Peptides against a protein of PDB entry 6B4J. Designs and how they scored, part 279

Target 1, 315 residues: chain A of PDB entry 6B4J
Amino acid sequence: DITMQWYQQLQDASMQCVLTFEGLTNSKDSQAKKIKMDLQKAATIPVSQISTIAGSKLKEIFDKIHSLLSGKPVQSGGRSVSVTLNPQGLDFVQYKLAEKFVKQGEEEVASHHEAAFPIAVVASGIWELHPRVGDLILAHLHKKCPYSVPFYPTFKEGMALEDYQRMLGYQVKDSKVEQQDNFLKRMSGMIRLYAAIIQLRWPYGNRQEIHPHGLNHGWRWLAQILNMEPLSDVTATLLFDFLEVCGNALMKQYQVQFWKMLILIKEDYFPRIEAITSSGQMGSFIRLKQFLEKCLQHKDIPVPKGFLTSSFWRS

## One batch from the design tools (peptide; made by RFdiffusion4, then SolubleMPNN)

Design b1_p30_5_s2 (from b1_p30_5, 16 letters changed)
Fold by OpenDDE base, seed 2:
Structure b1_p30_5_s2 (fold): chain B 315 residues (1-315), chain A 30 residues (1-30)
Amino acid sequence: as target 1 above (315 residues)
Amino acid sequence: KKEELEKIREELKKALEELQEQEEKRRAER
């Protein structure tokens, strides 16, 4: 399976990255520990500062992240920090930065869907300049949300139930699995972030270049989902999230083909979702239904709420 | 209507295969 090979390749690359900076992470030396903490803060704090407030602030954050990844010194916590402080500094920063972007999907976007767009445009712009960060974003995303690939992890003989639950993307703490609502909320945030990344380009970059992970991957994702049997609650939730965020962009890109797909979803795939939907899961199902019906009736997919406008970039 | 839906499904499958092949090619070129 080509999709599974891609998944595994990204996971292997991520694991190799971790091994590469293991010396920095496992060091007992006080100076190395300090450097690690400074680099971690320098990589993650700017991402946490991303907001919908002003385009100018977003540019400052982008420039700071790019400077750090370019080996330039940046100010963090009142200190000058550079990836050159340790031979493993760049790999560590790239990994932690990518991890933080995905974490913002999991936490911030999960709670505030509109936050997907400013986070995604920075992530996309950084990915364009630093492809390794993009690969690591995918690796972290795929590991936390296998539905972003998409694939459904299978239970293997001899596997612990908790490990299977973790593979499905559930958090398991003290032998207690995460509640379904919290799980879906986190998955929704990550899918929405992904759907935003694939359609957005950093406006101050070289627009003549091809998007490193563009809308073609959105089309691939939909095609793959539609060729899979639906999962109860999960499929209806994430399909809605994906289409709400990137449906307008896909409509513009694929035009007639997009509408054919939407009809296929409504007429062929939707009944399959219905067949596995319990009475307690009708919320996600109804939301998807209403969205599809509205879009087909109006022959339009609305621009998602929170989409970055020209006025945002002038602020 | 069923035949039309099946045609659409096949078109989407082909598009998926093409995209997967393109992605493999891009990875092989890196």
Scores: peptide ipSAE 0.147, ipTM 0.783, DockQ to the pose 0.642
Fold by OpenDDE base, seed 1:
Formats: structure tokens, sequence, C-alpha cells
Structure b1_p30_5_s2 (fold): chain B 315 residues (1-315), chain A 30 residues (1-30)
């Protein structure tokens, strides 16, 4: 399976990255610990500052992240910080930055869907300039949300139930599994972030270049989902989230082919979702149904709420 | 990767065309 091979390659690359900066992360030296903390803050704080307030502020954040990744000193916590402070500094920062982008999907986007767009445009722009950060974003995303690949992890003989639950993307703390609603909320945030990344380009970059991970990956994602048996509540939830965020962009890109796909979803795939949907899961099912019916009736998918307009970039 | 995506696109296209043809036949039989 080519999809699983790609998944494994990204996970292997992420694992190799962790091994490369192990000396920095495991150091007991006080100076190394200080450098690690400074680099971690420099990588993650700018991402947490991303907001929908002003395009100018978003540009400042982007420039700061890019400067850090380029080996330039940046101000963080009242200190000058550079990846050159340690030989493993760049790898560490790239990893932590990518992890933080995915975490913003998991936390911020999960709670505030509109936050997907400013986070995604920065992530896309950084990915264009720093391909390794993009690969690490995918690796973190795929690990936390296997449905972003997509694949459904299977229970293997001899596997602990908790490990299987973690593979499915559930948080397990003190032998207590996360509630389904919280799980779906986090998965939704990550899928929405991904759907935003694949359609957005940083406006101050070289627009003549091909998007490093563009809408063709959205088409692939849909094709793979449609070739999989639906999971109860999960498939209906995430398919809606994906289409709500990137459906308009896919419609514009694929036109007639997109509408054929949407008909396939409604006529072939949706009945399979219905067959596995319990009375307690009708919320996600009804939401997807209403969305599909509205889109097919109007022959349009609306621009998602929070989409960044030209006015945002002039602010 | 590009070739693989093209293959998936083509497979999805064929599946969609077949589904549309089947729907058209079902509508014509009604």
Amino acid sequence: as target 1 above (315 residues)
Amino acid sequence: KKEELEKIREELKKALEELQEQEEKRRAER
C-alpha cells in the first residue's frame, strides 16, 4: 500500500530527527538545558501568537519564524536566541515548530474553527521555504490523527488495549481513555488545519512555485476515504470538517470531477455511513447530510468562515 | 507520488463515470 509506505517514511524521518537532537534534549548540562528551553520557546511562542487580528502581525510572526529557521538571531523572552547555539539546534527547532503547528490544530482550531486559516497560511509559507518542517508537520499530524493519512489503525494480536486506543488517536491518562466527544473535537481541529494548509499559500512568497502539499493531496485524501469502510461517528465528522474547509477550493480546482465525487459521496458512500450510525451519533450524520444536500442543491460550496481575504492582508 | 495521484484520480474518475451511468440507467427505467 503506497499510502502506508508514505506514512511509514514520514514516521521514520520524524524518528530520525528525534535521534539527531537527543544530545540536546537529554543533556544534564545547565547551559544545554537553557539553550533547549530558549530554542523551544523561540519555536513555539510565535505560533501561539498567531491570530485573526491583523495581516501585518501575521507577517511579523512569519518573519520571526523564518529568521529563526534561517540561522538568524531572534528575540525570545528578552534574550537573543539562535539555532546556531547548538549543533542540534536547527533539527530541534524544526521538530518543535512542526509539533506546535499540529498542536494548534488539536487545541486552538478544535475550539475555534476560524483559527485554522491564519495558522495554516503561516504553516504553508514556512513549508514552502523549509520543506523539512512540512514533512515533520505531516509526521506529527499523521501520528496524532491517523485519519489525516487516512488509515484506520487495526488491533494487532498481543497489543494492549491502551496502546491500540493511542494508535487510534485517543488520549489515555491514568488508564482512562478520552471521551468520544473530546476525541472527535481534537481530530476535527487537526483535519480542519490540514484542509486549510493544502489550499493556502503565503501571499508574500513566490506564487509561481507549486504548492509543496497542495489540493491534489486533498483529492487523494477524499479518494482514500471513499475507498475505506466508514467508522461510526468518525467518518461523518471528519468528512464534513474536511469538505467545509476545503470543499470550495476543491470545487474550483476540479470542477465537474468534484461534483461527480460529491454525488458519489451522497449516493454510494453516505448510505454506508447511515448503516453504521447509531441514534446517539445522529448529530454528525445529520450535519453531513444537510451539508451535502445544500451543496448539491445550490451547485455551490460556500467559502469557509474565517477564510483570509485581501482586506485581512491590508490590515 | 505524482503518478500515484494520477492513478487514484483516474480510478476515482472511472468509478464516478460508472456510477453516473448506472444512475442514468436507473432513472431511465423509472
Scores: peptide ipSAE 0.036, ipTM 0.588, DockQ to the pose 0.030
Fold by OpenDDE base, seed 5:
Structure b1_p30_5_s2 (fold): chain B 315 residues (1-315), chain A 30 residues (1-30)
Amino acid sequence: as target 1 above (315 residues)
Amino acid sequence: KKEELEKIREELKKALEELQEQEEKRRAER
């Protein structure tokens, strides 16, 4: 399976990255520990500061991240920090930065869907300039949310139930599995972030270049989802999340083909979702139903709430 | 209608395959 090979390649690259900076992460030296912490803060704090408030602030954050990745010194916690402080500094920062972007999907976007757009536009812009960060974003995303690939992990003989649950994306702490609602909330956040990344370009970059992971991957994702058997609650939830965030962009890009796909979802795939939907899961199902019906009736997909406008970039 | 839906499904499968091939090619060129 080509998709699984891609998944595994990204995971292998991510693991190799971790091994590369193991010297930095496992060092007992006080100076190395300090450097590690400074680099980690420099990589992650700017991402946590991303907000919907002003385009100018977003630009400052972007410039800071880009400067750090470019080997320039940046101010973090009152200190000058550079990836050149350690030979493994760049790999470490790229990994931690990518991890943080995905974590913002998992946490911030999960709670505030509109936050997807400012996070995504920064991530997209950084990915354009730093392809390795993009690959690591995918690796982290795919590991935490296999539905972003998409694939459904299978239970293997001899596997512990907890390990299977973790493979499915559930958090398992102290032998307690995460509640379904919290699980879906986190998955939704990550899918929404991904759906935003694939459609957004950093406005101050070279727009003549092709998006490193553009809307074609959105089309791929939909095509793959539609060729898979639906999962109870998961498919209805994430399909809605994806279409709500990037449906308008896909409509504009693929036009008639998009509408054919949407009809296929409504007429063929949706009944299959319905067949596996229990009464307790009807919320996600109904939400998807209403969205599809509204879009087909109006022959339009609305621009998602929180989409960044020209006025945002002038602020 | 069923036949039409099946055609759309096949078109999507083909598009998926093409996109996967393109991505593999891009990765190999890197």
Scores: peptide ipSAE 0.162, ipTM 0.790, DockQ to the pose 0.639; fails the geometry check
Fold by OpenDDE base, seed 4:
Structure b1_p30_5_s2 (fold): chain B 315 residues (1-315), chain A 30 residues (1-30)
Amino acid sequence: as target 1 above (315 residues)
Amino acid sequence: KKEELEKIREELKKALEELQEQEEKRRAER
């Protein structure tokens, strides 16, 4: 399976990256620990500062991240920080930055769906300039949300239930699995972030280049989902999240083909979702139903709430 | 209607295969 090969390749690259900076992470030296902390803060704090407030602030954050990744010194916590402070500094920063982007999907976007767009446009712009960060974003995303690949992890003989739950993307703490609503909320945030990344380009970059991970991956994702049996609650939730965020962009790009797909979803795939939906899970199902019916009736998919406009970039 | 839906499914499958082939080609060129 080509999809699984791609998944494994990204995971292997991520693991290799971790091994590369192991010396920095495992060092007991006081200076190395200080450098690690400074680099981690320099990589993650700017991402946490991303907001929907102003395009100018978003540009400042982007420039800071790009400067750090380019080996330039940046100010962080009142100190000058550079990836050149340690031979493993760049790999560490790339990994932690990518991890933080996915974490913002998992936490911030999960709680505030509109936050997907400013985070995604920065991530997309950084990915364009730093492809390794993009690969690491995918690796982190795929590991936390296998549905972003998409694939459904299977229980293997001899596997602990907790390990299987973690493979499915659940958090397990003190032998307690997270509640389904919290799980779906986190997965939704990550899918929404991904759906935003594949359609957005940094407006101050070289727009003549092809998007490093563009809308074709959105089409691929949908095609793959539709060829899989639905999962209870998960499929209805994430399919809605994906279409709400990138459906308008896909409609514009694929036109007639997009509408054929949407009809297929409504007429063929939706009944399969219904068949596995319990009475307690009707919320996600109804939401998807209403969305599909409205879109098909109006022959339009609305621009998602929080989509960045020209006015945002002038602020 | 069923035949039309199957046709759409096959078209989507073909598009997926084409995208996968293109992605493999791009990876091989890197």
Scores: peptide ipSAE 0.152, ipTM 0.782, DockQ to the pose 0.667

Design b1_p30_5_s3 (from b1_p30_5, 16 letters changed)
Fold by OpenDDE base, seed 1:
Order: sequence, then structure tokens, then C-alpha cells
Structure b1_p30_5_s3 (fold): chain B 315 residues (1-315), chain A 30 residues (1-30)
Amino acid sequence: as target 1 above (315 residues)
Amino acid sequence: KKKELEKIRKELEEELEKIQEEIKEQREKR
């Protein structure tokens, strides 16, 4: 399977990245520990500061992240920090930055769906300038949310149940598996972030260049989902989340083809979701149903709430 | 650029048709 090969390549690259900075992460030296902490803060704090408040603030955050990745010194926690402080500094920062973007998906976007757009536009812009960060974003995203690939991890003979649950994206702490609602909330946040990334371009970059991971990947994702057996509650939830965030962009890009796909979803795939939906899972099912019916009736997909407007960039 | 987009669009149509066919075949086997 070409998709699984690609997924494995991303995971291998991520693992290799971890190995490259192992010396920095495992060092007992006080200076190395200090550098590690400073670099980690410099990479992650700007991402946590991303908000919907003003375009100017978002630009400042972008410029700070880009400066750090470019080997320039940045101010973090009252200190001057640079990736040049350690030979493994750049790899470490790229990894931690990518990890933080995905964490914002599973935490911030999960709770505040509108946060997907400012986070995604920064991530997309950084990805355009720093392709390795983009690959690491995908690696982290797909590992935490296999449904973003998409694939459903399978139980292997001899596998511990907890390990299987983790592969499915569940958090397992002290032999307690995460509640289904919390799991779906995190998966939803990550899918929404992904759906935002594939459609957004940083407005101050070279817009003439091709998006590094554009809407064609959204089309592929839909195609693959439709070829898979639906998973109870998960498929209905994530399909809705994906279409709500990037459906308008897909409609504009693919036009008639998009509507053919949407009809296929409603007529062929949705009944299969219905067949596996229990009475306790009707919430996600009904939400998807209403969305599909409304979109088909109006022949329009609304611009998602929180989409960045021209007025945002003037603020 | 427009020609490239048209090509991609055509490819996606072909992919959609293939997907529809694959789904149909899978149903006929169930």
C-alpha cells in the first residue's frame, strides 16, 4: 500500500530525527540541559501565543519562529537563544516545533475550533520555508491520529491491549484508557487543524509557489476514507470535522467533482455509517446528516467559522 | 497554470470514477 509506505517513511524520518538530537536530550551536563530547555521554550512558546486577536501579532510570532529556524538569535524567557548553541539544536527545535503544532490541534483546536485557522496558517507558512518541519508535523499528526492518513491500526497477535489502544490514538495512563468523548475531541482537533493547513497559505510568502501539502491531499483523504469500512462514531465525527473546515475550499477548487464526491458520500457511504451507528452515537451521526443535507440542498458549503479574512490581516 | 489545473481536475474525475467503481464492486461481493 503506497499510503502505508509513505506513512512509514514519515515515521522513520521522525525516528531518525530523534536519534540525531539524542545527545542533547539525554545529556546530564548542566549547560546542555540549559540549552535544551531554552531551545524547547523558544520553539514552543511562540506557538502557544498564536491567537485570533490580530494579524500583526500573528506575523510577529511567525517572524520569531522563522528567525529561530534560520539560525538567528531570538529572545525567549529574557535570554538570547539560538539553534547554533548546540550542533543538534536545529533538529531538536524542528522536532519540538512540529510536535507543538500538533499538540495545539489536540488541545486548543479540540476545545476552540476557530483556533485551527491561525495555527494552520503559521504552520503552512513555516512549512513552505522549512520543509522538514512540515514532514515532522505530518509524522506527529499521523502517529497521534492514524485517521488523518487515513488507516485503522490493526491488533496484532501478541500485542498488549494498551499498546493497541495507543496505536488507535487513545491515551492510556495508569492502565486506564481515555474516555471515548475525550478521544474523539482530540482526534477532531487534529483533523480540523490538518484540514486548515492544506488550504491556507501564509499571505506574506511567495504565493506563486505550490502549496507544500495542498488540497489534493484533502481529496486523497476523502477518497481513501470512502474506500474504508466506517468505524463507529469515529468516521462520522471526523468526516464532519474535515468537511466543515475544508469543504468550502474543496468546493471552490474541484467544483463539479466535489459535488459528485459529496453525493457519493451521502448516497453510498452515509448509509454504511448509519448501519453501524448505535443509539448512543446518534449525536455525531445526526450532525453529519444535517450538514450533508444542508450543503446538498443549498448547493453551497459555508466558509468555516474562524476563517481568516482580509480584515484580520489589517489588524 | 490553468492547463495544469485542468489536468489535475481531469485526473481527480478519473479517480472519483475509479472510487465509485471500487465501492460498487465491494458491495457486489458482500
Scores: peptide ipSAE 0.053, ipTM 0.631, DockQ to the pose 0.073; fails the geometry check
Fold by OpenDDE base, seed 5:
Structure b1_p30_5_s3 (fold): chain B 315 residues (1-315), chain A 30 residues (1-30)
Amino acid sequence: as target 1 above (315 residues)
Amino acid sequence: KKKELEKIRKELEEELEKIQEEIKEQREKR
């Protein structure tokens, strides 16, 4: 399976990256520990500062991240920090930066859907300049949200139930599995972030270049989802999240083909989702239904709330 | 209607394969 091969390749690359900077992470040397902490803060704090407030602030954050990845010194915590402070510094920063982007999907976007767009545009712009960061974003995303690939992890003989639950993306702490609503909320945040990344370009970059992971990957994702059996609650939730965020962009890009896909969802895929939807899970199904019915009726997909406009970039 | 839906499904499958091949080729060139 080509999809699973891609998944595994990204996971292998991510694991190899971790091994590459293991000397930095496992060092008992006080100076190495200090460097690690400084690099981690320099990589992650700017991402946590991303907000919908002003385009100018977003540019400052982008420039800081890009400078760090380019081997330039940046100010962090009142100190000058550079990836050149350690031979493994760049690999470590790339990994931690990518991890932080996905974490913002899992936490910030999950709680505030509109936050997807400013985070995504920075991630997209950094990915364009630093492809390895993009691959690591995918690796982290796929590991936390297999549905972003998409695939459904299977239970194997001899597998512990908790390990299977973790493979499905659930958090398991003290032998307690995460509640379904919290699980879906986190998955939604990550899917929404991904849906935003694939459609956004950093406005101050070279727009003549092809998006490193553009809308064609969104079309692939939809096609793959529709060729899979639906998963209870998950499919309806994430399909809605994806279409709400990138449906307008997909409509503009694929036009008639996009509408054929929506008809297929309504007429063929909906009954399959409904058949596996329990009475307690009707909320996600109803939201998707209402969204699709409205879009088909109006022959339009609305621009998502929080989409970055020209006015944002002038602020 | 059923026949038309099956046609659309087949078209999506073909498009998926095409996109997957394109993505694979792009990765191999890196």
Scores: peptide ipSAE 0.231, ipTM 0.831, DockQ to the pose 0.646
Fold by OpenDDE base, seed 3:
Structure b1_p30_5_s3 (fold): chain B 315 residues (1-315), chain A 30 residues (1-30)
Amino acid sequence: as target 1 above (315 residues)
Amino acid sequence: KKKELEKIRKELEEELEKIQEEIKEQREKR
């Protein structure tokens, strides 16, 4: 399976990255520990500062992240920090930065859906300039949300239940599995972030270049989902999240083909979702139903709330 | 209707294969 090969390749690259900076991570030297913490803060704090307030602030954050990844010194926590402070500094920063972008999906976007767009445009712009960060974003995303690949992890003989739950993307702490609502909320945030990344370009970059991970991957994702058996509650939830965020962009890009796909979802795939939906899971199902019916009736997919406008970039 | 839906499925599968190949080629050039 080409999709699973891609998944595994990204995971292997991510693991190799971790091994590469293991010396920095495991160092007992006080100076190395300090450098590690400074680099971690420099990589993650700017991402946490991303907001919907002003385009100018977003540009400042982008420039800071790009400067850090380019080997330039940046101010963080009142200190000058550079990836050149340690031979493993760049690999470490790229990994932690990518991890933080995905974490903003599962936390910030999960709670505030409109936050997907400013985070995504920065991530897309950084990915364009730093492809390795993009690969690591995918690796982190796929590991936390296998539905972003998409695939549904299967229980293997001899597997512990907790390990299976973790593979499915659940958090398990002290032998307690995460509540379904919290799980779906986190998965939704990550899918929404991904759906935003694939459609957004950093406006101050070289727009003549092809998007490093563009709408074709969105089309791939939908095609793959439709070729899979639906998973109870998960498929209805994430399909809605994906279409709400990038459906308008896909409509514009694929036009007639997009509408054929929506008809296929409504007429063929939707009954399959219904067949596996319990009475307690009807909320996600109904939401998807209403969205599809509205879109098909109006022959339009609305621009998602929080989509970045020209006025945002002039702010 | 079933025949039309099957046609759409096939078209999507073909497009998926094309996109997957394009993605693979892009990775091999990097």
Scores: peptide ipSAE 0.237, ipTM 0.832, DockQ to the pose 0.652; fails the geometry check
Fold by OpenDDE base, seed 2:
Structure b1_p30_5_s3 (fold): chain B 315 residues (1-315), chain A 30 residues (1-30)
Amino acid sequence: as target 1 above (315 residues)
Amino acid sequence: KKKELEKIRKELEEELEKIQEEIKEQREKR
């Protein structure tokens, strides 16, 4: 399976990255520990500062991240920090930065859906300039949310139940699996972030270049989901999240083919979702139904709430 | 209607295969 080969390749690259900076992470030297902490803060704090408030602030954050990845010194925590402080500094920063972007999907976007757009436009712009960060974003995303690939992890003989639950994307702490609502909330945040990344371009970059991971991957994701058996509650939830965020962009790109796909979802795939939906899971199902019916009736998908406007970039 | 839906499904499958091949080619060039 080409999709599974891609998944495995990204995971292998991520694992190899971890091995390359293991000397920095496992060092008992006080100076190395300090450098590690400074680099970690320099990589992650700017991402945490991303907000919907002002385009000018977003540009400052982008420039800071890009400067750090380019080997330039940046101010972090009142200190000058550079990836050149350690031979493994760049690999470490790229990994931690990518991890932080996915974590913002998992946490911030999960709680505030509109936050997907400013985070995604920075991630997309950084990915364009630093392809390795993009690959690591995918690796982290795929590991935390296999539905972003998409694939459904299978239970293998001899596997511990907890390990299987983790493969499905559940958090397991003290032998307790997270509640389904919290799980779906985190998965929704990550899918929404991904759906935003594939459609957004950094406005101050070379927009004539091809998007490093563009809408064709959105079309691929939909096609793959529709070729899979639906999962209870998960499929209805994430399909809605994806279409709400990137449906307008897909409509503009694929036009007639997009509408054919929506008809296929409503007429063919939706009954299959219904057949596996319990009475307690009708919320996600009804939400998807209403969205599809409204879009097909109006022959339009609205621009998602929180989409970055020209006024945002002038602020 | 059923035949039309099957046609749409087949078209989407073909597009999926095409995109997967494009993704593979992009990875091999890197």
Scores: peptide ipSAE 0.226, ipTM 0.829, DockQ to the pose 0.689

